# Peptides against a protein of PDB entry 2V3S: the designs that were tried, part 47

Target 1, 95 residues: chain A of PDB entry 2V3S
Amino acid sequence: PISLVLRLRNSKKELNDIRFEFTPGRDTAEGVSQELISAGLVDGRDLVIVAANLQKIVEEPQSNRSVTFKLASGVEGSDIPDDGKLIGFAQLSIS

## One batch from the design tools (peptide; made by RFdiffusion4, then SolubleMPNN)

Design b2_p17_8_s1 (from b2_p17_8 with T6E S7R E13R K14R)
Fold by OpenDDE base, seed 1:
Parts: C-alpha cells; structure tokens; sequence
Structure b2_p17_8_s1 (fold): chain B 95 residues (1-95), chain A 17 residues (1-17)
C-alpha cells in the first residue's frame, strides 16, 4: 500500500495532517475521497479536486511525491487563498 | 466505510502540536 499524508486546515483554520494508506486495485481515488468527506475531514464540495489529485499521486507515487491543489471550498471562504500557507489549498504527499 | 472513517479521524492530528 501507498502511505499518504493529507495536509489541510480544519474548520478552525488549524493545519492538520491526516495519514492513510491507499492500495491500488482495491481502493479508488473517489472512494477514499468520499471516506475523507464522511469522516468530516474534507468538505463535500472538494470531492472532485481531492479525487483528481489523489489519483495523480497514486498513479505515479515515485514521481509525484507531493501535490498541492486549490480547494473549491476555499474560493468563497473568508480568507484569501494562499498555497504557501495552505489557505484554500490542500496538500497530498507520500509518507 | 464507517471503519475507515473512524481510522481517518483517529489519524488526524494538528500539525506542529
């Protein structure tokens, strides 16, 4: 399995790391993304972008060690999006 | 699944603290 870390801010704007494993052929990017949403860790509006980037990192984990992407939920947020501070952005990385 | 969701919650931690 691929060991991953999802870094993103929670509802209190606190930066959190979420560790999880992804097993190609058993897990799907969309399925795991839905589980992240069900766990309350990802906004439902971000299903598409999280799944797309999760797919990107797991398809070539040796080449895609880290991906940072803009969240749909962050566009209309109170804070100005900033990829460096992960405001309105999230990051997936290989553990 | 509920089990995965629970694991994910347990594995979530504040970075740096």
Amino acid sequence: as target 1 above (95 residues)
Amino acid sequence: SAARAERLREQARRFGF
Scores: peptide ipSAE 0.408, ipTM 0.877, DockQ to the pose 0.353
Fold by OpenDDE base, seed 2:
Structure b2_p17_8_s1 (fold): chain B 95 residues (1-95), chain A 17 residues (1-17)
Amino acid sequence: as target 1 above (95 residues)
Amino acid sequence: SAARAERLREQARRFGF
């Protein structure tokens, strides 16, 4: 399986790392993203963008060691989005 | 799955802590 880390800020704006495995042929990007949402770790509004980027990283994990992407849930927030600080952005990376 | 959801919660850690 592919060992991944999803880095994003929680409701307290604290940076969290969520570790999980992805098994090609068993898992789907959409399915795992839905499970992240069900676990309360990802905002439901971010399903599409998380799934898209998860798919990107797992299809070529050796080439896509890290992907950073804008969250839909972050656009409406009070803080100005900042990919460097992962404000309104999340990052998926190979562990 | 419910099992994965539980694992995901347990695997969540604050960065740097």
Scores: peptide ipSAE 0.413, ipTM 0.878, DockQ to the pose 0.355
Fold by OpenDDE base, seed 5:
Structure b2_p17_8_s1 (fold): chain B 95 residues (1-95), chain A 17 residues (1-17)
Amino acid sequence: as target 1 above (95 residues)
Amino acid sequence: SAARAERLREQARRFGF
């Protein structure tokens, strides 16, 4: 399995790391993304972008060691999006 | 699944903590 970390800010704007494994051929990017949403860790509006980037990182984990992407849920937020601070952005990385 | 969702919640932690 591929060991991953999803780094993003919670509702209190606190930076969190979420560890999980992804097994190619058993797991799907969309399925795991839906589980992240069900866990209350990802906004439902971000299903598409999280799934797309999860797929990207798991298809070539040695080449795509880290991906940072803009969240749909962060665009309309009160804070100005900032990829360096992961404001309105999230990051997936290989553990 | 609900089981994985529960594990994900448990595995979430503040960065640096």
Scores: peptide ipSAE 0.412, ipTM 0.878, DockQ to the pose 0.368
Fold by OpenDDE base, seed 3:
Structure b2_p17_8_s1 (fold): chain B 95 residues (1-95), chain A 17 residues (1-17)
Amino acid sequence: as target 1 above (95 residues)
Amino acid sequence: SAARAERLREQARRFGF
């Protein structure tokens, strides 16, 4: 399995790391993303972007060691999106 | 699944803490 970390800010704007494994052929990017939403760790509006980037990283984990992407849930928030600070952005990386 | 959701919650941690 591929060991991954999803880094993003919670509702209190605190950075959190979420560790999980992805097994190609058994897991799907959309399925795991839905699990993250069900766990209350990802906003439901971010299903598409999280799944797309999860798919990207698990396709070639040796080449795509880290991907940072803009969250749909962060666009209309009070804070200005900033990829460096992961405000309105999340990051997936290989553990 | 419910089991995976529980594991994900347990595997979440505040960065730096």
Scores: peptide ipSAE 0.406, ipTM 0.876, DockQ to the pose 0.372

Design b2_p17_8_s2 (from b2_p17_8 with S1M T6E S7A E13R)
Fold by OpenDDE base, seed 2:
Structure b2_p17_8_s2 (fold): chain B 95 residues (1-95), chain A 17 residues (1-17)
Amino acid sequence: as target 1 above (95 residues)
Amino acid sequence: MAARAEALREQARKFGF
C-alpha cells in the first residue's frame, strides 16, 4: 500500500497531518475521499478536488511526491487563500 | 477498509476536527 499524509487546517485553523494508506486496485480516489469526508476531515464541497489530487498522487507516486491544491470550502473563508501557509489549501504527500 | 475509516475518525477526534 501507499502511505499518504493529508496536511490541512482544522476549524481552529490548526495545521495537522492526517495519515492513511491507499492500495491500488482495491481503493479508488473517490472512495477514499468520501471516507475523509465521512470522518469529518474534509468538507463535502471538496470531494471533487480532493479526489482529483488523490488520483494524481497515487497514479504516479514516484513522480508526484507532493501535491497542493485549493479547497472549494476555503474560497469563502475569512482568510485570503495562501498555498504557502495552507490557508484555503490542503496538501497530499507520500509518507 | 473499515480499519482505515476508523483510523480516520480517530485522528479527526484527536486533532479537533
Scores: peptide ipSAE 0.816, ipTM 0.958, DockQ to the pose 0.956
Fold by OpenDDE base, seed 3:
Structure b2_p17_8_s2 (fold): chain B 95 residues (1-95), chain A 17 residues (1-17)
Amino acid sequence: as target 1 above (95 residues)
Amino acid sequence: MAARAEALREQARKFGF
């Protein structure tokens, strides 16, 4: 399996690393993204962007070691979106 | 899978999500 880390901020704007595994041929990007949502880690509005980037990283994990993407749920927050600070952004990386 | 889902929920609780 592929060991992954999802780095993102919680409702208190605290940055955390969430660890999980992905097994090609058994798991799907959309299915695992739905599990992230069900766990309360990802906003349901972010299903599409999380699934797309999860697919990107697992299809070529040797080349795509890290992907950072804008969250739909983060656009209207009080803070200005910033990919460097992961404000309104999240990051997937190979552990 | 159930095991992954449980681990995700535990992390959510632990980190205040």
Scores: peptide ipSAE 0.816, ipTM 0.958, DockQ to the pose 0.949
Fold by OpenDDE base, seed 1:
Structure b2_p17_8_s2 (fold): chain B 95 residues (1-95), chain A 17 residues (1-17)
Amino acid sequence: as target 1 above (95 residues)
Amino acid sequence: MAARAEALREQARKFGF
């Protein structure tokens, strides 16, 4: 399995690293993304973008060691999106 | 999958999500 880290901010705007595994051929990017949503880690509005980037990193984990992407849920927030600070952005990386 | 889902929920609780 591929060991992954999802780095993102919680409701208190605190940055955290969420660890999980992905097994190609058994798991799907959309399925695991739905698990992230069900766990309360990801907003349901972010299903598409999380799944797309999860797919990107797991299809070529040797080349795509990290991907940072804009969250749909972060666009209309009070804070201005910032990829460097992961405000309105999340990051997937290979552990 | 069940194990992963459980671990994700645990992390969510732990980190205040």
Scores: peptide ipSAE 0.817, ipTM 0.959, DockQ to the pose 0.941
Fold by OpenDDE base, seed 5:
Structure b2_p17_8_s2 (fold): chain B 95 residues (1-95), chain A 17 residues (1-17)
Amino acid sequence: as target 1 above (95 residues)
Amino acid sequence: MAARAEALREQARKFGF
């Protein structure tokens, strides 16, 4: 399996690393993204972008070691989106 | 899948999500 880390901020704006595994041929990007949403880690509005980037990293994990992407849920917040600070952004990476 | 889902919920609780 592929060991992944989802780095994103919680409701207190604290940055955390969420760890999980992905098994190609058994798991799907959309399915695992739904699990992230069900756990309360990801906003439902971010299903599409999370699934797309998860698919990207797991299809070529040797080439795509890290991907940073803008959250749809982040555009409504008062904070200005910033990929460097992961404000309104999240990051998926190979552990 | 169930194991992963449980681990994700545990992390959410632990980190205050």
Scores: peptide ipSAE 0.817, ipTM 0.959, DockQ to the pose 0.940

Design b2_p17_8_s3 (from b2_p17_8, 8 letters changed)
Fold by OpenDDE base, seed 3:
Structure b2_p17_8_s3 (fold): chain B 95 residues (1-95), chain A 17 residues (1-17)
Amino acid sequence: as target 1 above (95 residues)
Amino acid sequence: MEERRQKLIEQAKKFGF
């Protein structure tokens, strides 16, 4: 399986690394994204963007070691989105 | 599936999600 890390901020704006595995041929990007949402880690509005970037990283993990993407849920937040600080952004990376 | 779900929930609790 592929060992992944999802780096994102919680409701207190604290940055955290969430670890999980992905097995190609058994798991799907959308299915695992739904699990992240069900666990309360990802906002339901971010299903599309998380699934798209998860698919990108698992299809070519050697080339796509890390992907950073804008969250739909972060647009209406009080803080201005910033990819460097992962404000309104999240990051998927190979562990 | 279920094993991963349990691990994700535990991390959510741990980090205050």
Scores: peptide ipSAE 0.818, ipTM 0.963, DockQ to the pose 0.935
Fold by OpenDDE base, seed 2:
Structure b2_p17_8_s3 (fold): chain B 95 residues (1-95), chain A 17 residues (1-17)
Amino acid sequence: as target 1 above (95 residues)
Amino acid sequence: MEERRQKLIEQAKKFGF
């Protein structure tokens, strides 16, 4: 399995690293993204973007060691989105 | 799959999600 880290901020704006595994051929990007949503880690509005980037990183882990993407749920906040600070953005990376 | 779900929930609780 591929060991992944989802780095994102919680409701207190604290940055956290969420660890999980992905097994190609058994898991799907959409399915695992749904699990992240069900666990309360990802907003349901971010299903599409999380699934797309999860697919990207797991299809070529050697080439895509890290991907940073804008969250749909982050655009409504008062804070200005910033990919460097992961404000309104999240990051997937190979552990 | 269920194992992963449990681990995700535990992390969510731990980190205040």
Scores: peptide ipSAE 0.819, ipTM 0.963, DockQ to the pose 0.939
Fold by OpenDDE base, seed 4:
Structure b2_p17_8_s3 (fold): chain B 95 residues (1-95), chain A 17 residues (1-17)
Amino acid sequence: as target 1 above (95 residues)
Amino acid sequence: MEERRQKLIEQAKKFGF
């Protein structure tokens, strides 16, 4: 399986690394993304963008070691989105 | 899937999500 890390901020704006595995051929990007949402880690509005980027990284994990993407849930947030600080952004990376 | 689900929930609780 592929070991991944989802780096994102919680409701207190604290940055955390969430670890999970992905098995190609058994798991789907959308399915795992829904699990992340069900666990309360990802906002439901971010299903599409998380699934798309998860798909990208698991397709070629050697080439796509890290992907940073804008969250739909972060657009209307109080803080100005910042990809460098992962404000309104999340990051998927190979562990 | 259940194993991953449990680990995700555990991390959510641990990190205050």
Scores: peptide ipSAE 0.818, ipTM 0.963, DockQ to the pose 0.921
Fold by OpenDDE base, seed 1:
Structure b2_p17_8_s3 (fold): chain B 95 residues (1-95), chain A 17 residues (1-17)
Amino acid sequence: as target 1 above (95 residues)
Amino acid sequence: MEERRQKLIEQAKKFGF
């Protein structure tokens, strides 16, 4: 399996690394993304973008060691989105 | 997977999500 880290901020705006595995051929990007949502880690509005980027990183984990993407849930927030600070953004990486 | 799901929930609780 592929060991992944989802780095994102919680409701208190604290940055955390969430670790999980993905097994190609058994797991789907959408399915695992739904698990992330069900666990309360990802907003339901972010299903599409998380699934798309999860798919990207697991397709070629050697070349796509890290992907950073904008969250739909972060657009309407009071804070200005910033990919460097992961404000309104999240990051998937190979652990 | 159920195991992954439980580990995700545990992390969510741990980190205050």
Scores: peptide ipSAE 0.818, ipTM 0.963, DockQ to the pose 0.965

Design b2_p17_8_s4 (from b2_p17_8 with T6E S7A R9K E13K)
Fold by OpenDDE base, seed 2:
Structure b2_p17_8_s4 (fold): chain B 95 residues (1-95), chain A 17 residues (1-17)
Amino acid sequence: as target 1 above (95 residues)
Amino acid sequence: SAARAEALKEQAKKFGF
């Protein structure tokens, strides 16, 4: 399986690394993204962008070692979105 | 999977999500 890390901020604006595995041929980007949402880690509004980037990283993990993407849920937050600080952004990376 | 889903929930609790 592919070992992944989802780096994102919680409600206290603390940056955390969420670890999970993805098995090609068994898992789908959509399905795993739904599990992330069900766990309360990802907002439901971010299903599309998380699934798209998860698909990108697992289809070529050797080339796509890290992907950073804008969260739909972060646009209307109190802080201005910033990819460098992962404010309104999340990052998927190969562990 | 059920195992992954549970592990994700545990991490959510641990990190205050």
Scores: peptide ipSAE 0.847, ipTM 0.972, DockQ to the pose 0.963
Fold by OpenDDE base, seed 1:
Structure b2_p17_8_s4 (fold): chain B 95 residues (1-95), chain A 17 residues (1-17)
Amino acid sequence: as target 1 above (95 residues)
Amino acid sequence: SAARAEALKEQAKKFGF
């Protein structure tokens, strides 16, 4: 399996690393993204972008060691989105 | 299995999500 880390901020704006595995051929990017949503880690509005970037990193993990992407849920937030600070952005990386 | 899903929920609770 591929060991992944999802780095993102919680409701208190604290940055955390969430660990999980992905098994190609058994798991799907959309399915695992739905699990992230069900766990309360990802907003439901972010299903599409999370799934797309999860697919990108697992299809070529040796080349795509890290991907940072904009969250739909972060666009209308009080803070201005910032990819460097992961404000309104999340990051997937190979553990 | 639901192992990953449960582990994700545990992390969510632990980190205050």
Scores: peptide ipSAE 0.846, ipTM 0.972, DockQ to the pose 0.913
Fold by OpenDDE base, seed 3:
Structure b2_p17_8_s4 (fold): chain B 95 residues (1-95), chain A 17 residues (1-17)
Amino acid sequence: as target 1 above (95 residues)
Amino acid sequence: SAARAEALKEQAKKFGF
Protein backbone atom coordinates (compact mmCIF):
# COMPACT_ATOMS: atom_id res chain seq x y z
CA PRO B 1 0.00 0.00 0.00
CA ILE B 2 0.91 3.65 -0.45
CA SER B 3 1.32 5.62 2.77
CA LEU B 4 -0.07 9.13 2.41
CA VAL B 5 -0.35 12.29 4.46
CA LEU B 6 -3.07 14.89 4.05
CA ARG B 7 -1.94 18.20 5.50
CA LEU B 8 -4.70 20.70 6.17
CA ARG B 9 -6.03 23.13 8.76
CA ASN B 10 -8.80 22.38 11.23
CA SER B 11 -11.53 24.77 12.36
CA LYS B 12 -9.06 26.45 14.69
CA LYS B 13 -6.79 27.08 11.71
CA GLU B 14 -4.24 24.62 13.08
CA LEU B 15 -2.23 22.66 10.54
CA ASN B 16 -2.35 18.89 10.97
CA ASP B 17 -1.03 15.82 9.17
CA ILE B 18 -3.61 13.09 8.59
CA ARG B 19 -2.17 9.67 7.77
CA PHE B 20 -3.82 6.97 5.70
CA GLU B 21 -2.99 4.20 3.25
CA PHE B 22 -4.11 3.64 -0.31
CA THR B 23 -3.95 0.31 -2.09
CA PRO B 24 -4.06 0.54 -5.87
CA GLY B 25 -6.47 -1.89 -7.45
CA ARG B 26 -8.50 -2.15 -4.26
CA ASP B 27 -9.14 1.46 -3.32
CA THR B 28 -10.43 4.28 -5.48
CA ALA B 29 -9.57 7.95 -5.15
CA GLU B 30 -13.22 8.89 -4.85
CA GLY B 31 -13.91 6.17 -2.30
CA VAL B 32 -11.08 7.22 -0.03
CA SER B 33 -12.02 10.87 -0.46
CA GLN B 34 -15.51 10.03 0.70
CA GLU B 35 -14.00 8.40 3.79
CA LEU B 36 -12.09 11.62 4.47
CA ILE B 37 -15.33 13.55 4.23
CA SER B 38 -17.21 11.08 6.42
CA ALA B 39 -14.52 11.44 9.06
CA GLY B 40 -15.06 15.19 9.13
CA LEU B 41 -11.60 15.94 7.80
CA VAL B 42 -12.66 17.26 4.41
CA ASP B 43 -15.66 19.36 3.45
CA GLY B 44 -18.12 17.65 1.15
CA ARG B 45 -17.71 20.46 -1.35
CA ASP B 46 -14.09 19.41 -1.77
CA LEU B 47 -14.79 15.86 -2.96
CA VAL B 48 -13.91 16.61 -6.56
CA ILE B 49 -10.62 18.39 -5.94
CA VAL B 50 -9.44 15.94 -3.27
CA ALA B 51 -10.28 12.92 -5.39
CA ALA B 52 -8.56 14.40 -8.43
CA ASN B 53 -5.36 15.11 -6.55
CA LEU B 54 -5.43 11.81 -4.70
CA GLN B 55 -5.72 10.07 -8.05
CA LYS B 56 -2.80 12.08 -9.36
CA ILE B 57 -0.48 11.21 -6.50
CA VAL B 58 -1.32 7.48 -6.42
CA GLU B 59 -0.87 7.13 -10.17
CA GLU B 60 2.80 8.02 -9.96
CA PRO B 61 3.83 8.22 -6.30
CA GLN B 62 7.52 8.26 -7.18
CA SER B 63 7.11 11.32 -9.36
CA ASN B 64 4.32 13.08 -7.49
CA ARG B 65 5.75 13.18 -4.00
CA SER B 66 3.57 16.13 -3.03
CA VAL B 67 0.57 17.94 -4.49
CA THR B 68 -1.04 21.14 -3.18
CA PHE B 69 -4.53 22.14 -4.25
CA LYS B 70 -7.16 24.77 -3.62
CA LEU B 71 -10.21 23.85 -1.57
CA ALA B 72 -13.63 24.90 -2.80
CA SER B 73 -14.67 25.29 0.83
CA GLY B 74 -11.88 27.78 1.41
CA VAL B 75 -13.00 30.29 -1.19
CA GLU B 76 -16.02 31.54 0.74
CA GLY B 77 -14.14 31.83 4.01
CA SER B 78 -13.00 35.03 5.62
CA ASP B 79 -9.36 34.11 5.18
CA ILE B 80 -7.59 34.88 1.93
CA PRO B 81 -6.43 31.66 0.27
CA ASP B 82 -2.68 31.10 0.38
CA ASP B 83 -1.00 27.98 -0.98
CA GLY B 84 2.22 28.64 0.89
CA LYS B 85 0.47 28.78 4.24
CA LEU B 86 -2.12 26.17 3.27
CA ILE B 87 -4.96 28.60 3.90
CA GLY B 88 -7.83 27.48 1.75
CA PHE B 89 -5.45 24.86 0.39
CA ALA B 90 -4.54 21.32 1.35
CA GLN B 91 -1.57 19.12 0.56
CA LEU B 92 -1.23 15.42 -0.17
CA SER B 93 2.19 13.83 0.11
CA ILE B 94 3.87 10.45 0.16
CA SER B 95 4.84 9.44 3.68
CA SER A 1 -12.05 0.30 4.23
CA ALA A 2 -13.53 -0.05 7.69
CA ALA A 3 -10.13 0.07 9.35
CA ARG A 4 -9.04 3.16 7.45
CA ALA A 5 -12.35 4.87 8.05
CA GLU A 6 -12.07 4.33 11.78
CA ALA A 7 -8.49 5.54 11.84
CA LEU A 8 -9.52 8.68 10.00
CA LYS A 9 -12.30 9.39 12.48
CA GLU A 10 -9.87 8.86 15.31
CA GLN A 11 -7.46 11.38 13.87
CA ALA A 12 -10.26 13.87 13.29
CA LYS A 13 -11.22 13.69 16.94
CA LYS A 14 -7.62 13.82 18.07
CA PHE A 15 -6.80 16.95 16.09
CA GLY A 16 -10.06 18.76 16.74
CA PHE A 17 -11.72 18.56 13.38
Scores: peptide ipSAE 0.847, ipTM 0.972, DockQ to the pose 0.948
Fold by OpenDDE base, seed 5:
Structure b2_p17_8_s4 (fold): chain B 95 residues (1-95), chain A 17 residues (1-17)
Amino acid sequence: as target 1 above (95 residues)
Amino acid sequence: SAARAEALKEQAKKFGF
């Protein structure tokens, strides 16, 4: 299995690393993204972007060690999106 | 995965999500 980390901020704007595994051929990017949403870690509006980036990292984990992407839920927030600070952005990386 | 889903929920609780 592929060991992954999802780095993102909670409602208190605290940055955290969420760990999970992905097994190609058994799991799908959309299915695991739905689990992230069901756990309350990801906003439902971000299904598409999370699934797309999860697919990207798991299809070529040796080449795509880290991906940072803009959240749809982040554009409506009070803070200006910033990829460096992961404000309105999240990051997937190989553990 | 039920196991993964539970682990994700535990992390959400731990980190205040």
Scores: peptide ipSAE 0.847, ipTM 0.972, DockQ to the pose 0.929

## One batch from the design tools (peptide; made by RFdiffusion4, then SolubleMPNN)

Design b2_p18_1_s1 (from b2_p18_1, 5 letters changed)
Fold by OpenDDE base, seed 1:
Structure b2_p18_1_s1 (fold): chain B 95 residues (1-95), chain A 18 residues (1-18)
Amino acid sequence: as target 1 above (95 residues)
Amino acid sequence: SSYTVKSGDRTFTVVKVE
């Protein structure tokens, strides 16, 4: 399996690494994204963008070691989005 | 600090960075 890390801020704006595994051929990007949401770790509004970027990284994990993407849930937040601070952004990387 | 969260059979390990 592929060992992944999703780095993002929680509702308290604390930065966390979410570690999980992805098994190609058994797992799907959308399925795992839904599990992240069900676990309360990802906002439901971010299903599409998380799934898209998860798909991107698991397609070629040797080439795509890290991807940073804008969250839909961060657009209407009080804080100005900032990819460097991961405000309104999340980062997926290969562990 | 760290903790685990499960959704179905999937386990997520959450590690505080800052």
Scores: peptide ipSAE 0.840, ipTM 0.969, DockQ to the pose 0.901
Fold by OpenDDE base, seed 2:
Structure b2_p18_1_s1 (fold): chain B 95 residues (1-95), chain A 18 residues (1-18)
Amino acid sequence: as target 1 above (95 residues)
Amino acid sequence: SSYTVKSGDRTFTVVKVE
């Protein structure tokens, strides 16, 4: 399996690393993304963008070691999005 | 600090960074 880390801020604006595994051929990007949402770790509005980037990293994990992307949930927030500080952004990387 | 969350058969380990 592929060991992944999703780094993003929670509702308290605290930065956290979420570690999980992805098994090609068994797991799907959308399925795992839905599980992240069900677990309360990802905002439901971010299903599409998380799934898209998860798919990108697992299809070529050696080439795509890390991807940073804008969250839909971050756009409606009061804080100004900042990819460097991961405000309104999340980062997915290979562990 | 860290904690574990499960959704079905999937396990997520959450680690506070800052």
Scores: peptide ipSAE 0.840, ipTM 0.969, DockQ to the pose 0.899
Fold by OpenDDE base, seed 4:
Structure b2_p18_1_s1 (fold): chain B 95 residues (1-95), chain A 18 residues (1-18)
Amino acid sequence: as target 1 above (95 residues)
Amino acid sequence: SSYTVKSGDRTFTVVKVE
């Protein structure tokens, strides 16, 4: 399996690394993204963007070691989005 | 610090960074 890390700020604005595995051929990007949401770790509004970037990293894990992307939930948040501070942004990377 | 969260058969390990 592919070992992944999703770096994301929680509701307390604390930055956390969420570690999980992805098994190609058994898991799907959308399925795992839905589990992240069900676990309360990702906002439901971010399903599409998380799934898209998860798909991107697992299809070419050697080329896409890290991807940073804008969250839909961040646009509606109180803080101004900032990719450097991962405010309104998240980062997926290969562990 | 770290903790685990499960959803269905999926396990997530959450590690505080800052």
Scores: peptide ipSAE 0.840, ipTM 0.969, DockQ to the pose 0.913
Fold by OpenDDE base, seed 3:
Structure b2_p18_1_s1 (fold): chain B 95 residues (1-95), chain A 18 residues (1-18)
Amino acid sequence: as target 1 above (95 residues)
Amino acid sequence: SSYTVKSGDRTFTVVKVE
């Protein structure tokens, strides 16, 4: 399996690493994204963008070691989005 | 600090960075 880390801020604006595995041929990007939401770790509004970037990283893990993307949920926050501080952004990487 | 969360059979390990 592929070992992944999703780095993003929770509702308290605390930065966390979420570690999980992805098995090609058994798991799907959308399925795992839905599980992240069901676990309360990702906002439901971010299903599409998380699934798209998870698909990107698992299809070519050797060339796509890390991807940073804008969250739909971050646009409505009190802080201005900032990819360097991961405010309104998340980062997905190969462990 | 860290903790685990499950959704079905899938396990997520959450580690606080800052």
Scores: peptide ipSAE 0.840, ipTM 0.969, DockQ to the pose 0.898

Design b2_p18_1_s2 (from b2_p18_1, 6 letters changed)
Fold by OpenDDE base, seed 2:
Structure b2_p18_1_s2 (fold): chain B 95 residues (1-95), chain A 18 residues (1-18)
Amino acid sequence: as target 1 above (95 residues)
Amino acid sequence: GSSTVKSGDRTFTVVKVE
């Protein structure tokens, strides 16, 4: 399996690393993204963007070692999005 | 600190960074 880290801020604006595994041929980007939401770790509004970037990293894990992307949930937040501080952004990387 | 969160058979390990 592929060992992944999803780095993003929780509802308290604390930065966390979420570690999990992805098994190609058994898992799907959409399915794992839904599980992240069901676990309360990702906002439901971010399903599409998380799934898209998860798909990107698992299809070519050696070439796509890290991807940073804008969250839909961050657009309507009170804080100005900042990719450097991961405010309104999240990062997926190969562990 | 770290914690474990499950959804179905999937396990997520959450580690506070800052």
Scores: peptide ipSAE 0.820, ipTM 0.963, DockQ to the pose 0.915
Fold by OpenDDE base, seed 1:
Parts: C-alpha cells; structure tokens; sequence
Structure b2_p18_1_s2 (fold): chain B 95 residues (1-95), chain A 18 residues (1-18)
C-alpha cells in the first residue's frame, strides 16, 4: 500500500497531519475521500478537490511526491487563503 | 501527540503539527 499524509488545518485552525494508507486496485480516490469526510477530518465541500488530488498522487507516487491544492471550504472563510501557511489549502504527500 | 480516527474499516492517524 501507499502511505500518505494529508496535512491541513482543523476547525480550530490547528495544523495536523492525517496519516493513512491507499491500496491501488482496492481503494478509490473517491471512496477514501468520502471516508475522510465521514471521519470528520475533511469538510464535505472538499470532496471533489480532495478526490482529484488523491487520484493524482496515487497515479504516480514516485513522481508526485507532494501536491498542494485549494479547498472549497476555505474560499468563503474569513481568513485569506495562503498555500504557504496552508490556510484554505491542504497538502497530500507520500510518507 | 497523536490520535486514531476510524471510518468503517479505514484507520486515520492524526498528528498535531502546530
């Protein structure tokens, strides 16, 4: 399996690493993204963007070591999005 | 510190960074 880390801020704006595994051929990017949402770790509005970037990184994990992407949930927030501080952004990386 | 969160059979380990 592929060991992944999703780095993003929780509702308290605290930065966390979420570690999980992805098994190609058994898991799907859409399915794991839904599980992240069901676990309360990802906002439901971010399903599409998380799934798209999860798919990207698991397609070529040796080449795509890290991807940073804008969250839909961060657009309408009071804080200005910032990819460097991961405000309104999340990062997926290979562990 | 770290914690474990499950969704069905999926396990997520959450580690506070800052």
Amino acid sequence: as target 1 above (95 residues)
Amino acid sequence: GSSTVKSGDRTFTVVKVE
Scores: peptide ipSAE 0.820, ipTM 0.963, DockQ to the pose 0.913
Fold by OpenDDE base, seed 3:
Structure b2_p18_1_s2 (fold): chain B 95 residues (1-95), chain A 18 residues (1-18)
Amino acid sequence: as target 1 above (95 residues)
Amino acid sequence: GSSTVKSGDRTFTVVKVE
């Protein structure tokens, strides 16, 4: 399995690493993204962007070691998005 | 510290960074 880390801020604006595994051929990017949402770890508005970037990183993990992407929930949040501080952005990386 | 969250058959480990 591929060991992944999703780094993003929670509702208290605290930065957290969410560690999980992805098994190609058994897991799907959309399925795991839905589980992240069901677990309360990702905002439901971010399903599409999280799934797209999860797919990108797992299809070629040797080439795509890290991806940073803009969250839909961040655009609608109170803080101005900032990719350097991961405000309104999340980062997905290979552990 | 860290915490564990389970959803379905999936396990997530959450670690506070800052």
Scores: peptide ipSAE 0.820, ipTM 0.963, DockQ to the pose 0.881
Fold by OpenDDE base, seed 5:
Structure b2_p18_1_s2 (fold): chain B 95 residues (1-95), chain A 18 residues (1-18)
Amino acid sequence: as target 1 above (95 residues)
Amino acid sequence: GSSTVKSGDRTFTVVKVE
């Protein structure tokens, strides 16, 4: 399996690493993204963008070691999005 | 600190960074 880390801020604006595994041929990017949402770890509005970037990283994990992307949920927030501080952004990386 | 969260058969380990 592929060991992944999703780094993003929670509702208290605290930065957290979410560690999980992805098994190609058994897991799907959309399925795991839905599980992240069901676990309360990802906003439901971010299903599409999380799934797209998860697919990108797992299809070529040797080449795509890290991807940073803008969250749909962050656009409506009061804070100005900032990829460096991961405000309104999340990062997926290979552990 | 760290904690575990499950969704179905999937386990997520959550670690506070800052």
Scores: peptide ipSAE 0.820, ipTM 0.963, DockQ to the pose 0.918

